# Designs tried in a protein design run: peptides against a protein of PDB entry 6FRK. Part 177

Target 1, 411 residues: chain A of PDB entry 6FRK
Amino acid sequence: NEEVLNAMLKEVCTALLEADVNIKLVKQLRENVKSAIDLEEMASGLNKRKMIQHAVFKELVKLVDPGVKAWTPTKGKQNVIMFVGLQGSGKTTTCSKLAYYYQRKGWKTCLICADTFRAGAFDQLKQNATKARIPFYGSYTEMDPVIIASEGVEKFKNENFEIIIVDTSGRHKQEDSLFEEMLQVANAIQPDNIVYVMDASIGQACEAQAKAFKDKVDVASVIVTKLDGHAKGGGALSAVAATKSPIIFIGTGEHIDDFEPFKTQPFISKLLGMGDIEGLIDKVNELKLDDNEALIEKLKHGQFTLRDMYEQFQNIMKMGPFSQILGMIPGFGTDFMSKGNEQESMARLKKLMTIMDSMNDQELDSTDGAKVFSKQPGRIQRVARGSGVSTRDVQELLTQYTKFAQMVKKM

## One batch from the design tools (peptide; made by RFdiffusion4, then SolubleMPNN)

Design b2_p20_5_s1 (from b2_p20_5, 14 letters changed)
Fold by OpenDDE base, seed 2:
Structure b2_p20_5_s1 (fold): chain B 411 residues (1-411), chain A 20 residues (1-20)
Amino acid sequence: as target 1 above (411 residues)
Amino acid sequence: SLDTEIELFKQILESLKLLS
């Protein structure tokens, strides 16, 4: 029993290390899991794998929880939020995403560019803010970020803004001059919250970076960016451990709306490759698939048409990048769709839809579409010619449809 | 049920992979 436990823990530890979880945290987790597992309960024939997974999940949830309540803005007050982080962390884009998030919730939001170090920082912020219709402040002439931040905060306080976001200078490296500048800005504006922005793609460097910021400025919140890509998010655990600050939001793409409140359980589920069922549900619900009731009712009756399949493909395309969708499905690990495979998968989906666009209503609305085509093979040739594909491609689509329709009939 | 939709979605995605 102990050998089996040790073997399974070794696999879990390997998977966590591959997910960019810090080696120290993985060691601590292994010890905590060993201490939490009753070996006597494992002898009773219970699914040992499920017990270990549950124990691992519980300990990961504890690692993400710093035991400190996240700061939240107060409605009708002036809340000053200062952003800190390295250049390239996504800090500037995250400022815009957070401002847009609060604006959509009916908060009076604004942005201040206190990045005087990077040429074109103010132009970039101005462009992003203008596109999102967010008020902004900055200077082309003032070189002192303390003056810009102070003037901007005072201006927007006097104009009764509720959310005042201050973007600061990032550096390429941890430089003492950057930390001194951040401290001077923080002392001048007295922010209600200091947000550290971390790039999830930096992997094992997350701990050292997060610690360096926390040792110099009073980081109270963490935002993790670039969770849309190959980043498994294990660096987020390192950031929480180093800063002792909660993750409040995550960035999940390049769009201004690719930003969501941090949820512990979905995040850990995704980290373990269990998928984000709740996030999938939330995303499906956000799509206002009001027509899903009609589909669910058809599925309950074992009915599935080529049109129903087409509508599902449209829904998949509306859900955004396939990589995000797959990462939300239990058992589809993040490794399953490289960026190259996503574009190819979307191209395939579009090809299948183009084939179906060449079908007639009788073919699309038949409860046995494959049988309609099998009885009249000339339909396959017509559809193939109409869509510019081979007859084989149409047959492959019909084979897939048949598999789905058979599955729906078994449900 | 939501489980049925998720399962159908998994199968759609598995089938899209088999076309690769």
Scores: peptide ipSAE 0.018, ipTM 0.471, DockQ to the pose 0.046; fails the geometry check
Fold by OpenDDE base, seed 3:
Structure b2_p20_5_s1 (fold): chain B 411 residues (1-411), chain A 20 residues (1-20)
Amino acid sequence: as target 1 above (411 residues)
Amino acid sequence: SLDTEIELFKQILESLKLLS
């Protein structure tokens, strides 16, 4: 039993290291998991793998919890939010995403460009802000970021803005000049929240980077970007550990809407390759898919019809970009669907739905739809003709359905 | 359970990949 536990823990530790989790955190987690697992319960024939995964999950949840409540803006007050982070972290894009998020929630939101170092920073911010209809401030002539930030904050305070976002200069490397500039800006504007923006794709460098920012400025929140790519986000654990600050949002793409509130459980599930189940649930709940309760009840009873499968395909299509949905599914890495395969996968789902649109209610609502077709092969030919597909395409759909229905019955 | 829905969904998508 101990050898099996050690082998499984080795695989989990390898997967966490491949997910960019810091080596020190992985070692500590391994010790905590070993102490939490009852070897006697493992001997009783419990699913050893599930027990280890649950223990790992519980310890990872503790690692993303800094024990500090996330800062939230106060309605009817002037909330100043300062952004800090390196160039290429997605900081400027994230400022626009956060501004747009609060604007869509009915907050009076504005943007300030205090990046005087990067040529065209203000033009880029102005372009993004104008597209999103967000008020902005900056200068083409003022070179002191402290002056720009102070004037912009004062202007928008006087105009009774509720959310005042300040974008600062980034650098390609951690430089003392950058940190002194950030400190001067922070001292001048007295922000209610300082947000550190981190690129998840930098892997093991996340700890050192996050620590360097926290040692210079009072980082109170973290935003992790580029979680749509190959980055599994293990570096986010390092950022939380180093900053002692909660992750408040994640960036999941390049679009202004590719931005969501951070949720611990979904993130850890994705990190473990268990998928973003809660993010899927939340997206499903946000879509007010009232029919999901009925489906969950049917699944609990081991019932799954072709109609239930059709409704699931409709739900998938309503959830938005298929790549984001797939990235939320346990064991589907972000690599499962390259952007090019998303359109093809959506076309396949539409094809399957078109086949099911040619089925009758007796076929769709049968608890054993495949048996209905096997007993009367003429139904396959009817559906094939009605949907403009081959009899083979219908048989493949029924084979898939049968595989699912058998899984649901075993659940 | 949520785990069951997830496993079902995984199997749906794996099967969609096998059709590729």
Scores: peptide ipSAE 0.019, ipTM 0.483, DockQ to the pose 0.043; fails the geometry check
Fold by OpenDDE base, seed 5:
Structure b2_p20_5_s1 (fold): chain B 411 residues (1-411), chain A 20 residues (1-20)
Amino acid sequence: as target 1 above (411 residues)
Amino acid sequence: SLDTEIELFKQILESLKLLS
């Protein structure tokens, strides 16, 4: 029994190290799991694997919990949120994502560019803010980030903004001058929250970087970026351990809406390669797919129409970023995204829907839609002309529909 | 069932991968 436990713990420890979990945390977790497992309960015929997985899961949940309640903005107050982080962490992009998140929730949100170090920082922020229709402030001439931050915060406070996000300079190295600048900005604007943005892809460096920021500035929240890449997010555990601050959001792609509130259980499930079954359940429930009883019944009967496919494409589009959805499905690892950007996948989906918008009810509601088109090739030409696509694009859609309909018939 | 919806969703995503 102990040999089996040790072998399984070795596999888990290897997987956690491959997920960029800090070696010290992995060692501590192994000891905690060994202490939590009653070897007598393991003898009672319980699934030893399930018990170990559950013990590992519980210990990982504790590692993500700093024991501190996450800061939340107060409605009707001017909430100042200062962002800090290294260059290349995704900090500037994350400022825009957070601003857009709050704007979509009905908050009066704005952005301030206090990055005077990076050439074109203000232009980049302005472009992102303008695209998202978020008010912004910055300067092309002022070189003191304290002045820019102070003026911008004052301006937006006077205009009764509720969420005031301040982006700061990111530098390539942990320079004392960067930390001093961040402290001067923080002292001038007196932020309600300081958010450390970290790149999950930096692996074992996550602890040292997160600690260096926490030792210099009062980090109260963490945002982890690039969780769509090869990084399994184990560095996030190191960030929480070092900062003693909760992860509040994660960045899951390049798009402005590739941003979600941090959920502990889904994150740990993904880290363990279990998939985010719970988050998928939550998203399915949020979609009110319960109204798909009719679809489920059709699927049980092996019926699948082009209309049913169209409705499913609408549901997928409502679920938000494909990267988030894919990351929730067990066995859809990082390799699923390797063939195209999420924007390209959404554009393809929209193109398919546009082709189907040019179909008639007889074509859409046929239980053998591909056969309807094969019997009357003039339908393909009509749909192609109506949707502004090639006849080949319509044939590709029909080929895919046929594959789906065959899969549904095998269910 | 939720399992059926999840499986359908997997199939949809797999087919979208075939589109890529």
Scores: peptide ipSAE 0.009, ipTM 0.437, DockQ to the pose 0.046; fails the geometry check
Fold by OpenDDE base, seed 4:
Structure b2_p20_5_s1 (fold): chain B 411 residues (1-411), chain A 20 residues (1-20)
Amino acid sequence: as target 1 above (411 residues)
Amino acid sequence: SLDTEIELFKQILESLKLLS
């Protein structure tokens, strides 16, 4: 039994090391799992593999929990969030993603570019902020990040912004000058939260980098970037261990919406290759699909309207990028939607919704919407004209609806 | 049930893929 356990633990440890989990953490996890497994229970014919997987899962969950509650912004207060991290970590992009996330939640959010080191940093932030309609501050002439950060924070405090995000300079290497600058900025603006942004792709270097930042600046939160569906998330564990700070968000791509709150269970499931079913469940739950009791009841009765489809499209759009949703569904590899296809898919959903916005209540609320349109073809032409699309586009929508309605009837 | 919603979402997603 001990030999079998050791062999299985060796496979798990190898997989975790291949997932860029730090060797020290893997060793610690191995010992913790070994101590947590009752060998007598393992002898009693329980699925040894399932037991080991559960023990590994439980210990990984503990490794992601620093035992410190994540900082959360207070509504109606001015919350200053300072971002720190190396150049290329995705820090600037992540600032915009976080700002957009809070803005979409109805927070009065702004961005400050205190990156004076990187040429075009302010232009990049300005471009991202403008696209997202996020207020921003920065300078083309001021070279002192402390002045820019202080002036920007003061400005946005006076304007009663609730979320004030400060992007700082990055460096290619850990340099004392970077840490001194970060400390000076932090002392000047007195942030409520300091967020360390880490690139997951750096693998085994995550611990040393995260530690270097924590040793110089009071990092209170971690954001892990470049967690594409195939990304080795093991570096995230190293960051938590080194910073003793929770992961609050993850970046899953380059789009502003490729950003989600960190969830422990889904992350560990994904790290173990179990898929992100729990993350899908949680995203579904966050959509307050409880208001869909009425929808679920209709679905149970095999009823599905164009309005019900519209509401589901709204829900999908609220869930964020389609690639993220697909990456959460077991068996849908991340390769299935190239980054280009996602924007096209969202644009297509939005087009379908725009077509449905030109439908009347009789058309939307019919249990057989396709039959309503088939009986009176003039409705298709009306909707097509109203939405600025072809009659073919409306027919394609109705064909899709019919497929869905048939699937719902089979449920 | 949550499973029904997940399955509906899967079907929606599959149909959207078929449309792409």
Scores: peptide ipSAE 0.014, ipTM 0.442, DockQ to the pose 0.023; fails the geometry check

Design b2_p20_5_s2 (from b2_p20_5, 15 letters changed)
Fold by OpenDDE base, seed 4:
Structure b2_p20_5_s2 (fold): chain B 411 residues (1-411), chain A 20 residues (1-20)
Amino acid sequence: as target 1 above (411 residues)
Amino acid sequence: RLDDLIKQFQQILEALKLLA
């Protein structure tokens, strides 16, 4: 029994190391799992694999819990959130993602670019902010990040912004001058939260980097980026351990919507290759399942309208990129969609929805929408003109709908 | 590409059906 346990723990430890979990944490986890497993219960014929997996899961859940409650913004207050992290960590992109997240939740959000070190930092932030319709502040002439941060925070406080996000300079390496600048900015603006942004792809370096930031700046939250890549997220455990700060969000791609609140259990399930079924459930629940129950009942009866398809496209668009959804389904690896295909797929969905916006209720609510259009070809021309597309594009949509409706009838 | 979209939609529907 002990040999079998040691063999299984060796496999788990190898998998965790391959997932970029720090070797110290893996050793500690191995010891904790050994201490938590009742060898007598393992002797009683219980599925030894499930017990070990559960023990590993439980100990990983503890490793992502710093024992500190995550800071949350207060509604109706001015919440200053300072971002810190290395260049290339995805910090600037993450600032925009967080601002957009809060804006979509009905918070009055703004962005401040206090990155004076990187050429074009302000232009990049401005472009991202403008696309997302997020108010922004920065300077093309001021080189002191303390001045920019202070002026921007004061401005947005006076304008009663609720979420004030400050992007700071990131350097390529841990430099004392960077930490001094960060400390000066932090002292000047007195942030309610300091967020360390970490790239998950740096693997075993996560601990040392996270510690270096925590030792110099009062990091209170962690955001992990690039979890859509080859990084299995083990570096996140190292960041929590080093910063003693909770992970609050995850960056899961390059799109502004490739950003989600951190959830412990789904993350650990994904780290173990179990999939993110809970995160899928929660994303589906956020889509108002009550409207989906009525749809599921229709689908069970083999009824599927163009309106039902439209509502599903809205749901898909609300769920975010397909890679996130697919990456939540067990057995669908991250490799199934190249990043370029997602934006194109979303643009196609939007185009299809725009075509359907030019349809009438009779066309949308028909259980045989394709037949309605086939019987009266003038409808295709009307919809094509109304949506600014070709008659071919409408025919392609109807062909797609027919394929979906046939698939639903088989489900 | 369309077949990929159909597969994705199917997967979402299957996931939704598993949640119902």
Scores: peptide ipSAE 0.009, ipTM 0.390, DockQ to the pose 0.122
Fold by OpenDDE base, seed 3:
Structure b2_p20_5_s2 (fold): chain B 411 residues (1-411), chain A 20 residues (1-20)
Amino acid sequence: as target 1 above (411 residues)
Amino acid sequence: RLDDLIKQFQQILEALKLLA
């Protein structure tokens, strides 16, 4: 029994190391899992694999829980959020993503560019902010980040902004001059939250970087970026361990919507390759489940209409990037939708929806929509003319619908 | 490419059925 346990723990430890989990944390986890497993319960015929997976899962959950409640902004107050992190961590992009997240939630949000070191930092922030319709502040002439940050915070406080995000300079390395600048900015603006932005793709370097930031500035929150790439997110555990600060959000791509609140259970499930079924459920739930329950009930009865397909396309478009949704389904690799294929896939869905917008209720609500069109070919020509597409495009849509409806009947 | 979109939608539908 102990040999089998040691063999299975070796496989799990190898998988965690391949997921960029720090070797010290993997060793500690192995010891904690060994101590938590009752060998007598394992002898009683319980599924040894499930027991070890549960023990590993429980210990990983503890590693992402710093025992500190995450900071949350207070509604109707001025909340100053300072961002810190290395150049290339995705810090500036993450400032825009967080600002857009709060703006979409009905917060009066703004952005300040206090990065005077990087040429074009303000232009990049301005471009992102303008695209998202987020108010911004910065200077092309002021070189002191303390002055820019102070003036910007004062301006937006006077204008009663609720979320004031300050982007700071990054460096390529941990330099004392960077930390001194960050400390001077933090002392001047007195932020309610300091967010460390970490690139998940740096792997084993996450611990040392996160520690260096925490030792110099009062990091209270972590955001992990680039979880859409080959980074399995194991570096996030190292950041939490080093900063003793919770992960509050994750960045899952380059789009401004490729940003979500951190959830411990889904993240650990994904890290272990079990998929993010809970995150899929939660994203489906955020889309208002009431419409999805009715659909699921229809699907259980093997009924699928063109309207049901249309509603599903709307739901998928609301769920955000397909790459994120598919990456939540067990057995789907992150590479299944290359970045170029997602925008093309969304454009195709939108085209299909535009064709269906030219259909009538009898066509949309028919349990045999393809047969309605096959019996009366004049309907195809009407829909094609109404949507500005070829009769071939309508026939291709009906062929796809038929494939889906046949699948739903087999399910 | 269209068959890939169909496969993706099929898998989302399968996932939704597994959640119910």
Scores: peptide ipSAE 0.009, ipTM 0.392, DockQ to the pose 0.116
Fold by OpenDDE base, seed 2:
Structure b2_p20_5_s2 (fold): chain B 411 residues (1-411), chain A 20 residues (1-20)
Amino acid sequence: as target 1 above (411 residues)
Amino acid sequence: RLDDLIKQFQQILEALKLLA
């Protein structure tokens, strides 16, 4: 029994290390799991694998919980949020995402660019803010980030803004001069929250980086970026351990909407390759796919039309990047679609939809669409000409439709 | 309903795999 436990724990520890979980945390987790497992319960014929997985899951949940309540903004107050993090961490993009998140929730939100180190930082922030209709402040002439941050915070306080986000200079290296500048900005504006932005793709470097920031500035919150299916997210555990601060949000892509509140259970489930069933449910509910009671009824009756397939493709396209959707489904590994394959897959779906846009209602609404086309081959040629594709492309679509319709009939 | 939606999504994705 102990040998079997040790073998299974070795496999789990290997998988966690491959997920960029820090080696110290993996060792500690192994000891905690061993201490939490009752070997007598393992002897009673319980599914040893499920028990170990549950123990691992429970210990990972504890690793993302710093035991400190996350700071939350107070409605009707002026909340100053200072962002800190290295250049390339996604800090500036994350400031815009957070501003947009609060704006969509009905908060009076603004952005301040206190990055004087990067040429064009203010122009980049201004472009993003203008596109999202978020008020912004910055300077083209002032070189002191303390002056810019102080003036911007004072301005937006006087204008009764509720969420005041300050983006600071990100540097490529951990330099003492950067930390001194951050401390001077923090002392001048007295932020209600300091957010450390971390790139999940830096893997084992997450601990050392997060610790260096926490040792110099009073980091109270963490945001993890680049969780777009390529990063396994194990570095997030290292950030929480080093900063002793909660993860408040995650960035899941490059779009301004690719930003969500951190949820512990879905995150750990994804880290273990169990998928994000809850996030999939939330995303499906946001799409009002439940309002397709008519589609669910048709599917229950084994009916599936080309129009039903078209509507499903529209829904998939509305869900966002396929990599995100796939990464939410259990058993679809994170590596399943490279960024190149995703654009190609979206282009293929758009092509299929364009073919279906050239079909008539009789073809789209037939419960045996393939048979309609097989009986009258002239329809294939019409659709091919109308959509600017080959007759082969139309036949491939009909073949795929037939496979789907057969799967639906077996449900 | 959720199990059915997940199954539908899995089927759509399996068929998208067949398109890839």
Scores: peptide ipSAE 0.008, ipTM 0.391, DockQ to the pose 0.047
Fold by OpenDDE base, seed 1:
Structure b2_p20_5_s2 (fold): chain B 411 residues (1-411), chain A 20 residues (1-20)
Amino acid sequence: as target 1 above (411 residues)
Amino acid sequence: RLDDLIKQFQQILEALKLLA
């Protein structure tokens, strides 16, 4: 029994190390799991695998919880949020994502560019802010980030902004001059929250970087970026351990909407390859699929049309990156989340929709759409010509529809 | 890849059914 436990823990530890979980945290987790598992209960014929998985899950949840409540902005007050982090961490993009998140929640939000070191920093922020219709401040002529940050914060306080986000200069390396500048800015604007932005793709370097920032700046919150398909979320655990600060948001792609509140349970579930059913439910709810009452009613009756399939493909396309939806589904590994697979999946959905756009209402609204086409093969040729595809492509679509309709009839 | 799309759609449908 102990040998089996040790073998299973070795596999889990290997998988966690491959997921960029820090070696110290993996060692601690292994010890905590060993201490939490009663070997006598494991002898009683309980599913040893489930017990170990549950113990691992519970200990990972504890590693992500710093025991500190996350700062939250106060409605009707001016909340100054200062961003800190290295160049290439996604800091500037994350400022825009957070501003857009709060704006969509009905907060009066603005952005300040206090990055005077990087050429084109203000142009990049201005471009992102303009695209999202977020008010912004910065200078092309002022070189002191303290002056820019102070003037911008004062301006937006006087205009009664509720969320004032300040982007600061990054560096490629941890330099004392960077931390001095950050401290000068922080002292001048007196932020209500300091957010450290960390790139998850740096793997085992996450701990050392996060610690270096925490040792110099009063980091109160962490945002982890580049959790798109290739970045294994294990670096997030290292950030929490090093900063003793909660992860408040994660960046999951390049789009402004590729940003979500951090949830511990879904994140650990995804890290373990269990999927994120809760995040899938939340995304489905965000789509305001209230119009899905009609679909749900049809599904309850075992009815599924080509139009119903088309509408679902539209909904999937509205949910954002198809890779993110896939990565929420149990048994779809992180490899399915590659940008290449997403674009290809979206192109396939668009192709299928283009084929359906060439169908008539009788074909789309038939509860037996495949039979309508099988009885009149001339319909396949018409649809193929109308959509610029082969008759084989139309037959493949109908084969897929038939598989879906059979699944719905069994639901 | 198409079987993956089917599985995705099934899980979305299951999630939608759980919300109803």
Scores: peptide ipSAE 0.015, ipTM 0.401, DockQ to the pose 0.099; fails the geometry check

